# Ledger of designs, part 107: peptides against a protein of PDB entry 5ONS

Target 1, 181 residues: chain A of PDB entry 5ONS
Amino acid sequence: MFKKFDEKENVSNCIQLKTSVIKGIKNQLIEQFPGIEPWLNQIMPKKDPVKIVRCHEHIEILTVNGELLFFRQREGPFYPTLRLLHKYPFILPHQQVDKGAIKFVLSGANIMCPGLTSPGAKLYPAAVDTIVAIMAEGKQHALCVGVMKMSAEDIEKVNKGIGIENIHYLNDGLWHMKTYK

## One batch from the design tools (peptide; made by RFdiffusion4, then SolubleMPNN)

Design b2_p21_6_s3 (from b2_p21_6, 10 letters changed)
Fold by OpenDDE base, seed 2:
Structure b2_p21_6_s3 (fold): chain B 181 residues (1-181), chain A 21 residues (1-21)
Amino acid sequence: as target 1 above (181 residues)
Amino acid sequence: MEEEIKKELEKRLKEEEEAAA
């Protein structure tokens, strides 16, 4: 989603959200990520304005105090930014790729099934379309935010093709955006 | 990492490991 993303070229505008819209978004976030509820007031304090940075390709980035928190495309599901995920690593269920897959993940490549079933990888139960944090063998922080294209069960059984779609990865255009005020 | 965040992470990881067992 952000492989060729550049703030100067791909950001259109920024809008401040009204209270009712913020409430709706918070409810959606809790629905998607139930574990975030106790932390949401810390992540999105009531006193702080919430903004949406509108980007090309129907991308919207939710921000508070310039911090990029979540993003979505075409009013689909919200994804946490890697920066937020690094602060709150429990927001997403994890999947772990082997050391050999790291280079490819960091190039924006989708995660193939063998990279999730090989020695050094760890595959945890997850349904199709689940948003997941892609961890790496021997690394502490998530490399990528992805979406399960197969269930964990199918990844193990079939062990061929795209297991997880790469949505947002370290050093992509969104990562380099850092803040937006 | 703050202790409370660490605790929450450990809880999630434990749940995932148990589910994978």
Scores: peptide ipSAE 0.434, ipTM 0.890, DockQ to the pose 0.816
Fold by OpenDDE base, seed 3:
Structure b2_p21_6_s3 (fold): chain B 181 residues (1-181), chain A 21 residues (1-21)
Amino acid sequence: as target 1 above (181 residues)
Amino acid sequence: MEEEIKKELEKRLKEEEEAAA
């Protein structure tokens, strides 16, 4: 989603949200990520304005105090930014790729099934379309935010093709944006 | 990593491991 993203070229505008809209978004986030509820007041304090950075290709980024928190495309599901996920690593369920897959993930490549079933990988139960944090052995922080394109069960059985779609990865255009006020 | 966040992560990971067993 952000492989060719550049803040200077791809950001259209920034809008401060009304209180009612913020409440709706918070409810959506709790529905998607139930474990975030006790932390949401810390992540999005009531005293601080919430902004949406509107980008090309129908991408929207939620920000608070300049921090990029979540993003979505075409009013689909919200994804946490890697920067937020690094602060709150429990937001997403995890999947672990093998060491050899790291360089490909960091190039924006989709995660192939063998990278999730090989030695060093750890595959946890997850349904299709689940948003997941892509981890690697020996790394503390998530490499990527992805979406299950196959269930964990099917990844193990079929073990061929795209298991997880790469949505946002370290050092992509969104990562380099860092902050936006 | 803050201790409270660490505890929450450990809880999540434990739940995932239990689900995988």
Scores: peptide ipSAE 0.444, ipTM 0.893, DockQ to the pose 0.805
Fold by OpenDDE base, seed 1:
Structure b2_p21_6_s3 (fold): chain B 181 residues (1-181), chain A 21 residues (1-21)
Amino acid sequence: as target 1 above (181 residues)
Amino acid sequence: MEEEIKKELEKRLKEEEEAAA
């Protein structure tokens, strides 16, 4: 989603959200990520305005005090930014890739099934379309936010093709955006 | 990482490991 993303070229505008819209978004976030509920007041303090940075390709980035928190495309599901996920690593279920897959993930490549079934990888139960944090052997922080394209069960059984789609990864255009006020 | 966040992460990881077993 952010392989060729540049703040100067791909940001269209920024809109401050109304209270009612913010409430709706918070409810959606809790629905998507139930474990975030106790933390949401810390992540999105009531006193702070919430903004949407509108980007090309119908990408929207939810921000508070310039911090990029979540993003979505075409009003689909919200994804946490890696920066938020690094602060709150429990927001997403995890999957772990082997060491060999790291360089490919960090280039924006989709995660192939063997990278999730090989020694050093850890595959946890997850359904198709689940948003997941991609961890790596020997790394503390998530490398990527991805979406399961196969269930964990099918990844193990088929063990070929795209297991997880790479949506947002370290050092992509969104990562380099850092803040937007 | 804050201790409370660490505990929450550990809880989640434990649940995932248990589900994978």
Scores: peptide ipSAE 0.440, ipTM 0.891, DockQ to the pose 0.817
Fold by OpenDDE base, seed 5:
Structure b2_p21_6_s3 (fold): chain B 181 residues (1-181), chain A 21 residues (1-21)
Amino acid sequence: as target 1 above (181 residues)
Amino acid sequence: MEEEIKKELEKRLKEEEEAAA
């Protein structure tokens, strides 16, 4: 989603959200990520305005005090940014890739099934379309936010093809955006 | 990492390990 993303070229505008819209978004976030509820007032304090950065390709980035928190495309599900996920690593369920897959993930490549089933990888139960944090063997911080394209069960059984789609990865265009005020 | 966040992460990881067993 952000492989060729550049803030100067791909950001269109920024709008401040009304209170009612913010409440709706918070409810959506709690529905998607139930574990975030106790932390949401810390992540999105009531006293702070919430903004949406509108980008090309129907991408919207939710921001508070310039911090990029969540993003979505075409009003689909919200994804946490890697920066938020590094602060709150429990927001997403995890999947771990082997050492050999790291360089490919960091180039924006989708995660192939063997990278999730090989020694050093850890595959946890997850349904298709689950948003997951991609961890790496020997690393503490998520490399990537991805979406399961196969269930964990099917990844193990079939063990070929795209297991997880790479949505947002470390050092992509969104990562380099850092803040937006 | 803050202790409270660490505990929440450990809880998540434990749940995932239990689900994988």
Scores: peptide ipSAE 0.439, ipTM 0.892, DockQ to the pose 0.811

Design b2_p21_6_s4 (from b2_p21_6, 12 letters changed)
Fold by OpenDDE base, seed 3:
Structure b2_p21_6_s4 (fold): chain B 181 residues (1-181), chain A 21 residues (1-21)
Amino acid sequence: as target 1 above (181 residues)
Amino acid sequence: MEEEIKKALEEQLKKQEEAAK
């Protein structure tokens, strides 16, 4: 989603949200990520304005105090940014790839099934379309935010093809954006 | 990592491990 993303080229405008809209978004976030509820007041303090940065390709980025928190495309589900996920690593369920898959993930490649079933990988139960954090053996921080294209069960059974789609990865265009005020 | 965040992560990972059994 952000492989060729550049703030100067791909940001259209920024809008400040009304209180009612913010409340709706917070409810959506709690629905998607139940574990975030106790932390939401810290992540999105009531005293701070919430903004949406509108980008090309129907991408919207939710920001508070310049921090990029979540993004979505075409009003689909919200994804946490890697920067937020690094602060709150429990927001997403984890999947772990083997060491050999790291360089490919960091190039924006989709995660193939063998990278999730090989030694050093850890595959946890997850349904299709689940948004997940891609971890790697020996690494503390998530490498990527992805979406399950197969269930964990099918990944283990079939063990061929794209298991997880790479949506946002370390050092992509969104990562380099850092902040927006 | 803050201690409270660490505990939250550990709890989440524990649930994932239990589900994997």
Scores: peptide ipSAE 0.578, ipTM 0.928, DockQ to the pose 0.808
Fold by OpenDDE base, seed 5:
Structure b2_p21_6_s4 (fold): chain B 181 residues (1-181), chain A 21 residues (1-21)
Amino acid sequence: as target 1 above (181 residues)
Amino acid sequence: MEEEIKKALEEQLKKQEEAAK
């Protein structure tokens, strides 16, 4: 989603959200990420305005005090930014890739099944379309935010093809955006 | 990592490990 993303070229505008819209978004976030509820007031303090940065390809980035928190495309599900996920690593369920897959993930490649089933990888139960944090063997911070394209069960059984789609990865265009005020 | 965040993560990972059994 952000492989060739550039803030100067791909951001269209920024809007400040009304209180009612913010409440709706918070409810959506809690529905998607139940574990975030106790932390939401810390992440999105009531006193702080919430903004949406509108980008090309129908991408919207939710921001508070310039921090990029969540993004979505075409009004689909919200994804946490890696920067937020690094602060709150429990927001997403984890999957771990082997050492050999790291370089490919960091190039924006989708995660192939063998990278999730080989020694050093850890594959946890997850249904298709589940948003997951891609962890690296021996690393503490998520490399990537992805979406399960196969269930964990099918990844293990079939063990070929795309297991997880790479949505947002470390050092991509969104990562380099850092802040937006 | 803050202790409370670490605890939350550990609880999540524990649930994932249990589900994998």
Scores: peptide ipSAE 0.584, ipTM 0.929, DockQ to the pose 0.808
Fold by OpenDDE base, seed 4:
Structure b2_p21_6_s4 (fold): chain B 181 residues (1-181), chain A 21 residues (1-21)
Amino acid sequence: as target 1 above (181 residues)
Amino acid sequence: MEEEIKKALEEQLKKQEEAAK
């Protein structure tokens, strides 16, 4: 989603959200990520305005005090930014790729099934379309935010093709934005 | 990593490990 993303070229505008809209978004975030509820007031303090950075290709980035928190495309599900996920690593369920897959993930490649079933990888039960954090052994911080394109069960059975779509990865265009005020 | 965040992560990972068992 952000492989060729550039802040200067791909950001259109920024809007401040109404209170009612913020409430709706918070509810949606809790629905998507139940574990975030106790932390949401810390992540999105009531006293701070919530803004959306509108980008090309119908991408929207939710921000508070310039911090990029979540993003979505075409009003689909929200994804946490890697920067937020690094602070709150429990927001997403984890999947672990083998060491050999790391370089490909960091190039923006989708995660192929063998990279999730090979020694060193850890594949946890997850349904298709589940948003997941892509981890690697020995790494404390997620390499990538992805979405399951197959269920964990099917990944193990079929073991070929795209298991997880790479949505946002370290050092992509979104990562380099850092802040937006 | 903050202790409370670490605990939350550990709990999640424990659940995932149990589900994978």
Scores: peptide ipSAE 0.580, ipTM 0.928, DockQ to the pose 0.811
Fold by OpenDDE base, seed 1:
Parts: structure tokens; sequence; C-alpha cells
Structure b2_p21_6_s4 (fold): chain B 181 residues (1-181), chain A 21 residues (1-21)
């Protein structure tokens, strides 16, 4: 989603959200990520305005005090930014790729099934379309936010093709955006 | 990493490990 993203070229505008809209979004976030509820007031303090940075390709980024928190495309599900996920790593269920897959993930490549079933990888039960944090063998921080394109069960059985779609990865355009006020 | 965040993560991972059995 952000492989060729550049703040100067791909940001259209920024709007401040009304209170009612913010409440709706917070509820949606809790529905998507139940574990975030106790932390949401810390992540999105009531006293701070919430803004949406509107980007090309119908991408929207939720920000508070310039910090990029979540993003979505075409009003689909929200994804946490890696920067937020690094602060709150429990927001997403984890999957772990082997060391060999790291360089490919960091290039924006989708995660192939063998990278999830090989030694060093850890594949946990997850349904198709589940948003997941891609962890790396030997690394503490998530390197990617992805979406399960196959169930964990099918990844193990088929063990071929795209297991997880790479949505947002370290050092992509969104990562380099850092802040937007 | 804050202790409470660490605990939350550990709990999540534990659940995932249990589900994988």
Amino acid sequence: as target 1 above (181 residues)
Amino acid sequence: MEEEIKKALEEQLKKQEEAAK
C-alpha cells in the first residue's frame, strides 16, 4: 500500500474530525482490536483532536498530535501503523517469519507460505482476512502489518503461494512519513 | 517496553501458543 508512497506527492489534505465521528471510530477500533480498549484513552486522549490525513488511492491516516496511529483504504478496516504497533505490540495477533524471509518482507514482498512454515517461523491459528503483525525470528519489533490471504491451516497444508499480503512494512513510505501536523 | 504492555503482549502470545496446540 505504501511501497511508492511519498508524503509530498501522495497527501491530499488533512481534516479535523468531529466528536461524533471520533466516537464512532473509537468504537470501530475496539471492535477490530478488543485488546486496545484499556489503552485507547492513552493512545487517543479525549483532549486531543483527531485528524484524518487524506491521501491518494483513498488512503486515510488517523493522527493525534501529528502522530500517525491507524490507516485504512476506501473506508475498509483500520490498520495500525508500525510506529503505533511498536508501542503497543499486542494490538495485532502475531505471525513470525523465518530469517530468510526478512529481506523480502522489508522490500514490500508478500509473505510466501514457506516463510511461515519453515524452521524459525511460527504460524499461529488465524482466519483469512485477519490483520496480523509480522514478526521476525530474532527481532523484537514487527517488520510488517499484513493480512492473511490464506488461513493458517491452509498455509500449512498447501504451503505454496501467498500466505500473507504485505500491507505496511518498515521503511516504506508511511514509515518515513513519521508525523503529520 | 513498559511492564504493563509487556504483560499484555505475553498474555496474547500465550493465548496464541495455546491455540496452536
Scores: peptide ipSAE 0.576, ipTM 0.927, DockQ to the pose 0.819

Design b2_p21_7_s1 (from b2_p21_7, 6 letters changed)
Fold by OpenDDE base, seed 1:
Structure b2_p21_7_s1 (fold): chain B 181 residues (1-181), chain A 21 residues (1-21)
Amino acid sequence: as target 1 above (181 residues)
Amino acid sequence: SSAEEEEELDKYAEELVKEYV
């Protein structure tokens, strides 16, 4: 989603959200990420304005005090930014790729099944379309936010093709955006 | 300050990138 993203070229505008819209978004976030509920007031304090940075290709980035929190495309599901995920690593279920897959993930490549079934990888139960944090063998922090294109069961059985779609990864255009005030 | 926060974010980002170098 952000492989060729540049803030100067791809940001269209920024809008401040109304209270009713913010409430709707908070509810959606809790539905998508139940574990976030106790932390939501810390992440999105009631007194702080919530903004959406509108980007090309129907990408929207949810921000509070310049911090990039979540993003979505075409009013689809919200994804946490890696920066937020690193603060709250429990927001997403995890999958772990092997050491060999790291370079490909960091190039924006989708995660192939063998990278999730090989020694050093850890594949946890997850359904198709689940948003997941991609961890790596021997690393502490997530390197990618992805979406399951196969169930964990099917990844293990088939062990071929795209297991997880790479949505946002370390050093992509969103990562380099850092803040937006 | 806002500038200090941005600097901390930059340092944090650089450290995380180094984890994967």
Scores: peptide ipSAE 0.310, ipTM 0.816, DockQ to the pose 0.262
Fold by OpenDDE base, seed 3:
Structure b2_p21_7_s1 (fold): chain B 181 residues (1-181), chain A 21 residues (1-21)
Amino acid sequence: as target 1 above (181 residues)
Amino acid sequence: SSAEEEEELDKYAEELVKEYV
């Protein structure tokens, strides 16, 4: 989603949200990520304005005090930014790729099934379309935010083709967009 | 501080890319 993204070229405008819209977004975030509920007032304090940065390709980025928190495309589900996920790693369920898959993930490639079933990988139960944090063997912080294109069960059985779609990864265009005020 | 944590994460990401890409 952000492989060729540049703030100067791909940001269209920024809008401040009304209180009613913010309430709706908070409810949606709790529905998508139930574990975030106790932390939501810390992440999005009531006293702080919430903004949406509108980008090309129908991408919207949710921000508070200039911090990039979540993003979505075409009013679909919200994804946490890697910067937020590093602070709150429990927001998403995890999957772990082996050492050999790291360079491909960091180039923006989709994650193939063998990279999730090989020694050094860890595959946890997850349904199709689940948003997941991609961890790497021997690394502390998530490398990528992805979406399950197959269930964990089917990845193990078929073990061929795209298991997880790469949505946002370290050092992509969104990562380099540190703040927006 | 939050700024120090952000700088540490930036360094982490840069080092990973240099190592694998």
Scores: peptide ipSAE 0.375, ipTM 0.861, DockQ to the pose 0.894
Fold by OpenDDE base, seed 5:
Structure b2_p21_7_s1 (fold): chain B 181 residues (1-181), chain A 21 residues (1-21)
Amino acid sequence: as target 1 above (181 residues)
Amino acid sequence: SSAEEEEELDKYAEELVKEYV
């Protein structure tokens, strides 16, 4: 989603949200990520304005005090940014790729099934379309936010093709955006 | 300050990138 993304070229505008819209978004975030509810007032304090940065390709980034929190495309599900995920690593279920997959993930490639079933990888139960944090063998922080294209069960059984779609990864255009006020 | 926050984010980003470089 952000492989060729640049703030200067791909941001259209920024809009401050109304209170009613913010409430709706918070409810949606709790629905998508139930574990975030106790932390949501810390992540999105009531006193702080919430903004949406509108980008090309129908991408919207939710921000508070310049911090990039969540993003979505075409009014689909919200994804946490890697920067937020690193602060709250429990927001998403995890999958772990092996060491060999790291360089490909960091190039924006989708995660192939063998990278999730090989020694050093860890595959956890997850259904198709689940948003997941991609961890790597021997690393502490998530390097990618992805979406399951196959169930964990099917990844293990079939062990061929795209297991997880790469949505946002370390050093992509969203990562380099850092802040927006 | 905003400048201090940006510096902290930059340092964090640099350290994290080093984990994978």
Scores: peptide ipSAE 0.299, ipTM 0.808, DockQ to the pose 0.254
Fold by OpenDDE base, seed 2:
Structure b2_p21_7_s1 (fold): chain B 181 residues (1-181), chain A 21 residues (1-21)
Amino acid sequence: as target 1 above (181 residues)
Amino acid sequence: SSAEEEEELDKYAEELVKEYV
């Protein structure tokens, strides 16, 4: 989503959200990520304005105090930014790729099944379309936010093709944006 | 601080790229 993203070229505008819209978004976030509920007031304090940075390709980034928190495309599901995920690693279920997959993940490539089933990888139960944090063996912080294109069961069984779609990865255009005020 | 954490994560990302890319 952000492989060719540049803040100067791809940001259109920024709008401040109404309180009713913010409430709706918070409810959606809790529905998507139940574990975030106790932390949501810390992440999105009531006193702080919530903004949407509108980008090209129908990308919207939710921000509070300049911090990039979540993003979505075409009013689809929200994804946490890697920066937020690093602070709150429990927001997403995890999958772990092997060392050999790291290079490809960091290039924006989708995660192939063998990279999730090989020694050094860890595959946890997850359904299709689940948003997941991509970890790597021997590394502390998530490398990528992805979406399961196959269930964990099918990844193990079939072990061919795209297991997880790469949505947002370290050092992509969103990562380099850092803040937006 | 938040700034220090951000710098640490930036360094982490840069090091990973240098190591694997």
Scores: peptide ipSAE 0.374, ipTM 0.860, DockQ to the pose 0.868

Design b2_p21_7_s2 (from b2_p21_7, 9 letters changed)
Fold by OpenDDE base, seed 5:
Structure b2_p21_7_s2 (fold): chain B 181 residues (1-181), chain A 21 residues (1-21)
Amino acid sequence: as target 1 above (181 residues)
Amino acid sequence: SMEKEEEELDAYNKKLVEEYV
């Protein structure tokens, strides 16, 4: 999603949200990520304005005090930014790729099944379309936010093709955006 | 200060990138 993203070229505008809209978004976030509910007031304090950065290709980034928190495309599901995920690693279920897959993930490549079934990888139960944090063998921080294109069960059985779609990865265009005030 | 916070963020970002280099 952000492989060729540049803040100067791909940001259209920024709007401040009304209180009612913020409430709706918070409810959506809790629905998508039930575990975030106890932390949501810390992540999005009531006293702080919430903004949406509108980007090309129908991408919207939710921000508070310049911090990039979540993003979505075409009114689809919200994804946490890696920056937020690093602060709250439990927001997403995890999958772990082997060491050999790291280079490809960091190039923006989708995650192939063998990178999830090989020694050093850890594949956890997850249904198709589940948003997941991609961890790597021997590393502490998530390097990617992805979406399951196959169930964990099918990844193990078929062991061929795209297992997880790469949505946002370390050092991509969104990562380089850092903040927006 | 805002400048200090930006420097800390840059240092943190560098550390994370270096984890995977």
Scores: peptide ipSAE 0.289, ipTM 0.786, DockQ to the pose 0.252
Fold by OpenDDE base, seed 4:
Structure b2_p21_7_s2 (fold): chain B 181 residues (1-181), chain A 21 residues (1-21)
Amino acid sequence: as target 1 above (181 residues)
Amino acid sequence: SMEKEEEELDAYNKKLVEEYV
């Protein structure tokens, strides 16, 4: 999503959200990420305005005090930014790729099934379309936010093709935005 | 200051990127 993304070229505008819209978004976030509920007031304090940075290709980034929290495309599901995920690693279920897959993930490549079934990988139960944090063998921080294109069960059985779609990865265009005020 | 915050953020970002180098 952000492989060729540049803040200067791809950001269109920024809008401040109304209270009713914020409430709706918070409910959506809790529905998508039940584990975030106890932390949501810390992440999105009531006293702070919530903004959406509108980008090209129908990308929207949810921000509070300039911090990039979540993003979506074409009114789809919200994804946490890697920066938020690093603060709250538990808001997504994890999958772990082997060491050999790291360079490909960091190039924006999708995660292939063998990279999730190898000895250095760890594959946890997850349904299709689940948003997941991609961890790497021997590393502490998530390097990617992805979407399951196959269930964990099917990844193990088929072990061929795209297991997880790469949505946002370390050092992509969104990562380089850092903040937006 | 904003400059100090940016420097701290840059240092943090560098550390994270270096984790994967």
Scores: peptide ipSAE 0.300, ipTM 0.796, DockQ to the pose 0.244
Fold by OpenDDE base, seed 3:
Structure b2_p21_7_s2 (fold): chain B 181 residues (1-181), chain A 21 residues (1-21)
Amino acid sequence: as target 1 above (181 residues)
Amino acid sequence: SMEKEEEELDAYNKKLVEEYV
């Protein structure tokens, strides 16, 4: 989603949200990520304005005090930014790729099944279309936010093709967009 | 200051990138 993204070229405008819209978004975030509920007032304090940064190709980024929190495309589900995920690593279920897959993930490539079934990988139960945090063998921080294109069960059985779609990764255009005020 | 906060953020980001590069 952000492989060729540049803040100067791909941001269109920024709008401040009404209180009613913010309430709706908070409810949607709790529905998508139940574990975030106790932390949501810390992430999005009631006293702080919430803004949407509108980008090309129908991408929207949710921000508070200039911090980039979540993003979505074409009114689809919200994804956490890697920066938010590093602060709250429990908001997504995890999958772990082996060391050999790291360079490919950081190039923006989708994650192939063998990178999730090898000895250095860890595959946890997850259904198709689940948003997941991608961890790497021997590393502390998530390197990617992805979407399951196959169930964990099918990844193990078939072990061929695209297991997880790469949505947002370390050093992509969104990562380099540090703040927006 | 804003400059100090930006420097700290840059240092943190560099460290995270170096974890994988």
Scores: peptide ipSAE 0.291, ipTM 0.787, DockQ to the pose 0.263
Fold by OpenDDE base, seed 1:
Structure b2_p21_7_s2 (fold): chain B 181 residues (1-181), chain A 21 residues (1-21)
Amino acid sequence: as target 1 above (181 residues)
Amino acid sequence: SMEKEEEELDAYNKKLVEEYV
C-alpha cells in the first residue's frame, strides 16, 4: 500500500474529525481490535483532536497530535501503523516469518507460504482476511502489517502461493512519514 | 518537548534499523 508512497506527493489534505465521527471510529477500532479497548483513551485522549490525513488511492491515516495511528483504504478496515503496533504489540495476532523472508518483506513483497512453514517461522491459527502483525525469526519488533490471504491451516497444507499480503512494512512510505502535524 | 520527542523517535528508528539492517 505504501511501497511508492511519499508524503509530499501522495498526501492530499488533512481534516479534523467531529466528535460523533471520532466516537464511531473508536467503536470500530474496538470491534476490530478488542484488546485495544482499555488502551484507547491513552492512544486517543478525549481532549486531543483526531485528524484524518487523506492520501491518494483513497488512503486515510488517522492521527492524534501528529502521531500516525491507523490507516485504511476505501473506508475498509483499519490497520495499525507499525509505530503504534510497536507500542501495543498485542493489538494484532502475530505470525512469524523465517530469517530468509525478512529481506523480501522489507522490499514490500507478499509473504509466501514457505516463509511461514519453514524452520524459524511460527504459524498461528488465523482465518483468511485477518489482519496480522508479522514478526521475524530472532527479531523483537514487527516488521510488517499484513492480511491473511490463506488460512493458517491452508498455508500449512498447501504451502504454496501467497500466504499473507504485505500491507505496511518497515521503511516503507508510511514509516518514513513518521508524523503529520 | 518537541525536541525530546524527536530524539526519542530518532533513537527508536536507529534501534529498528540496527535490528533489521
Scores: peptide ipSAE 0.295, ipTM 0.795, DockQ to the pose 0.268

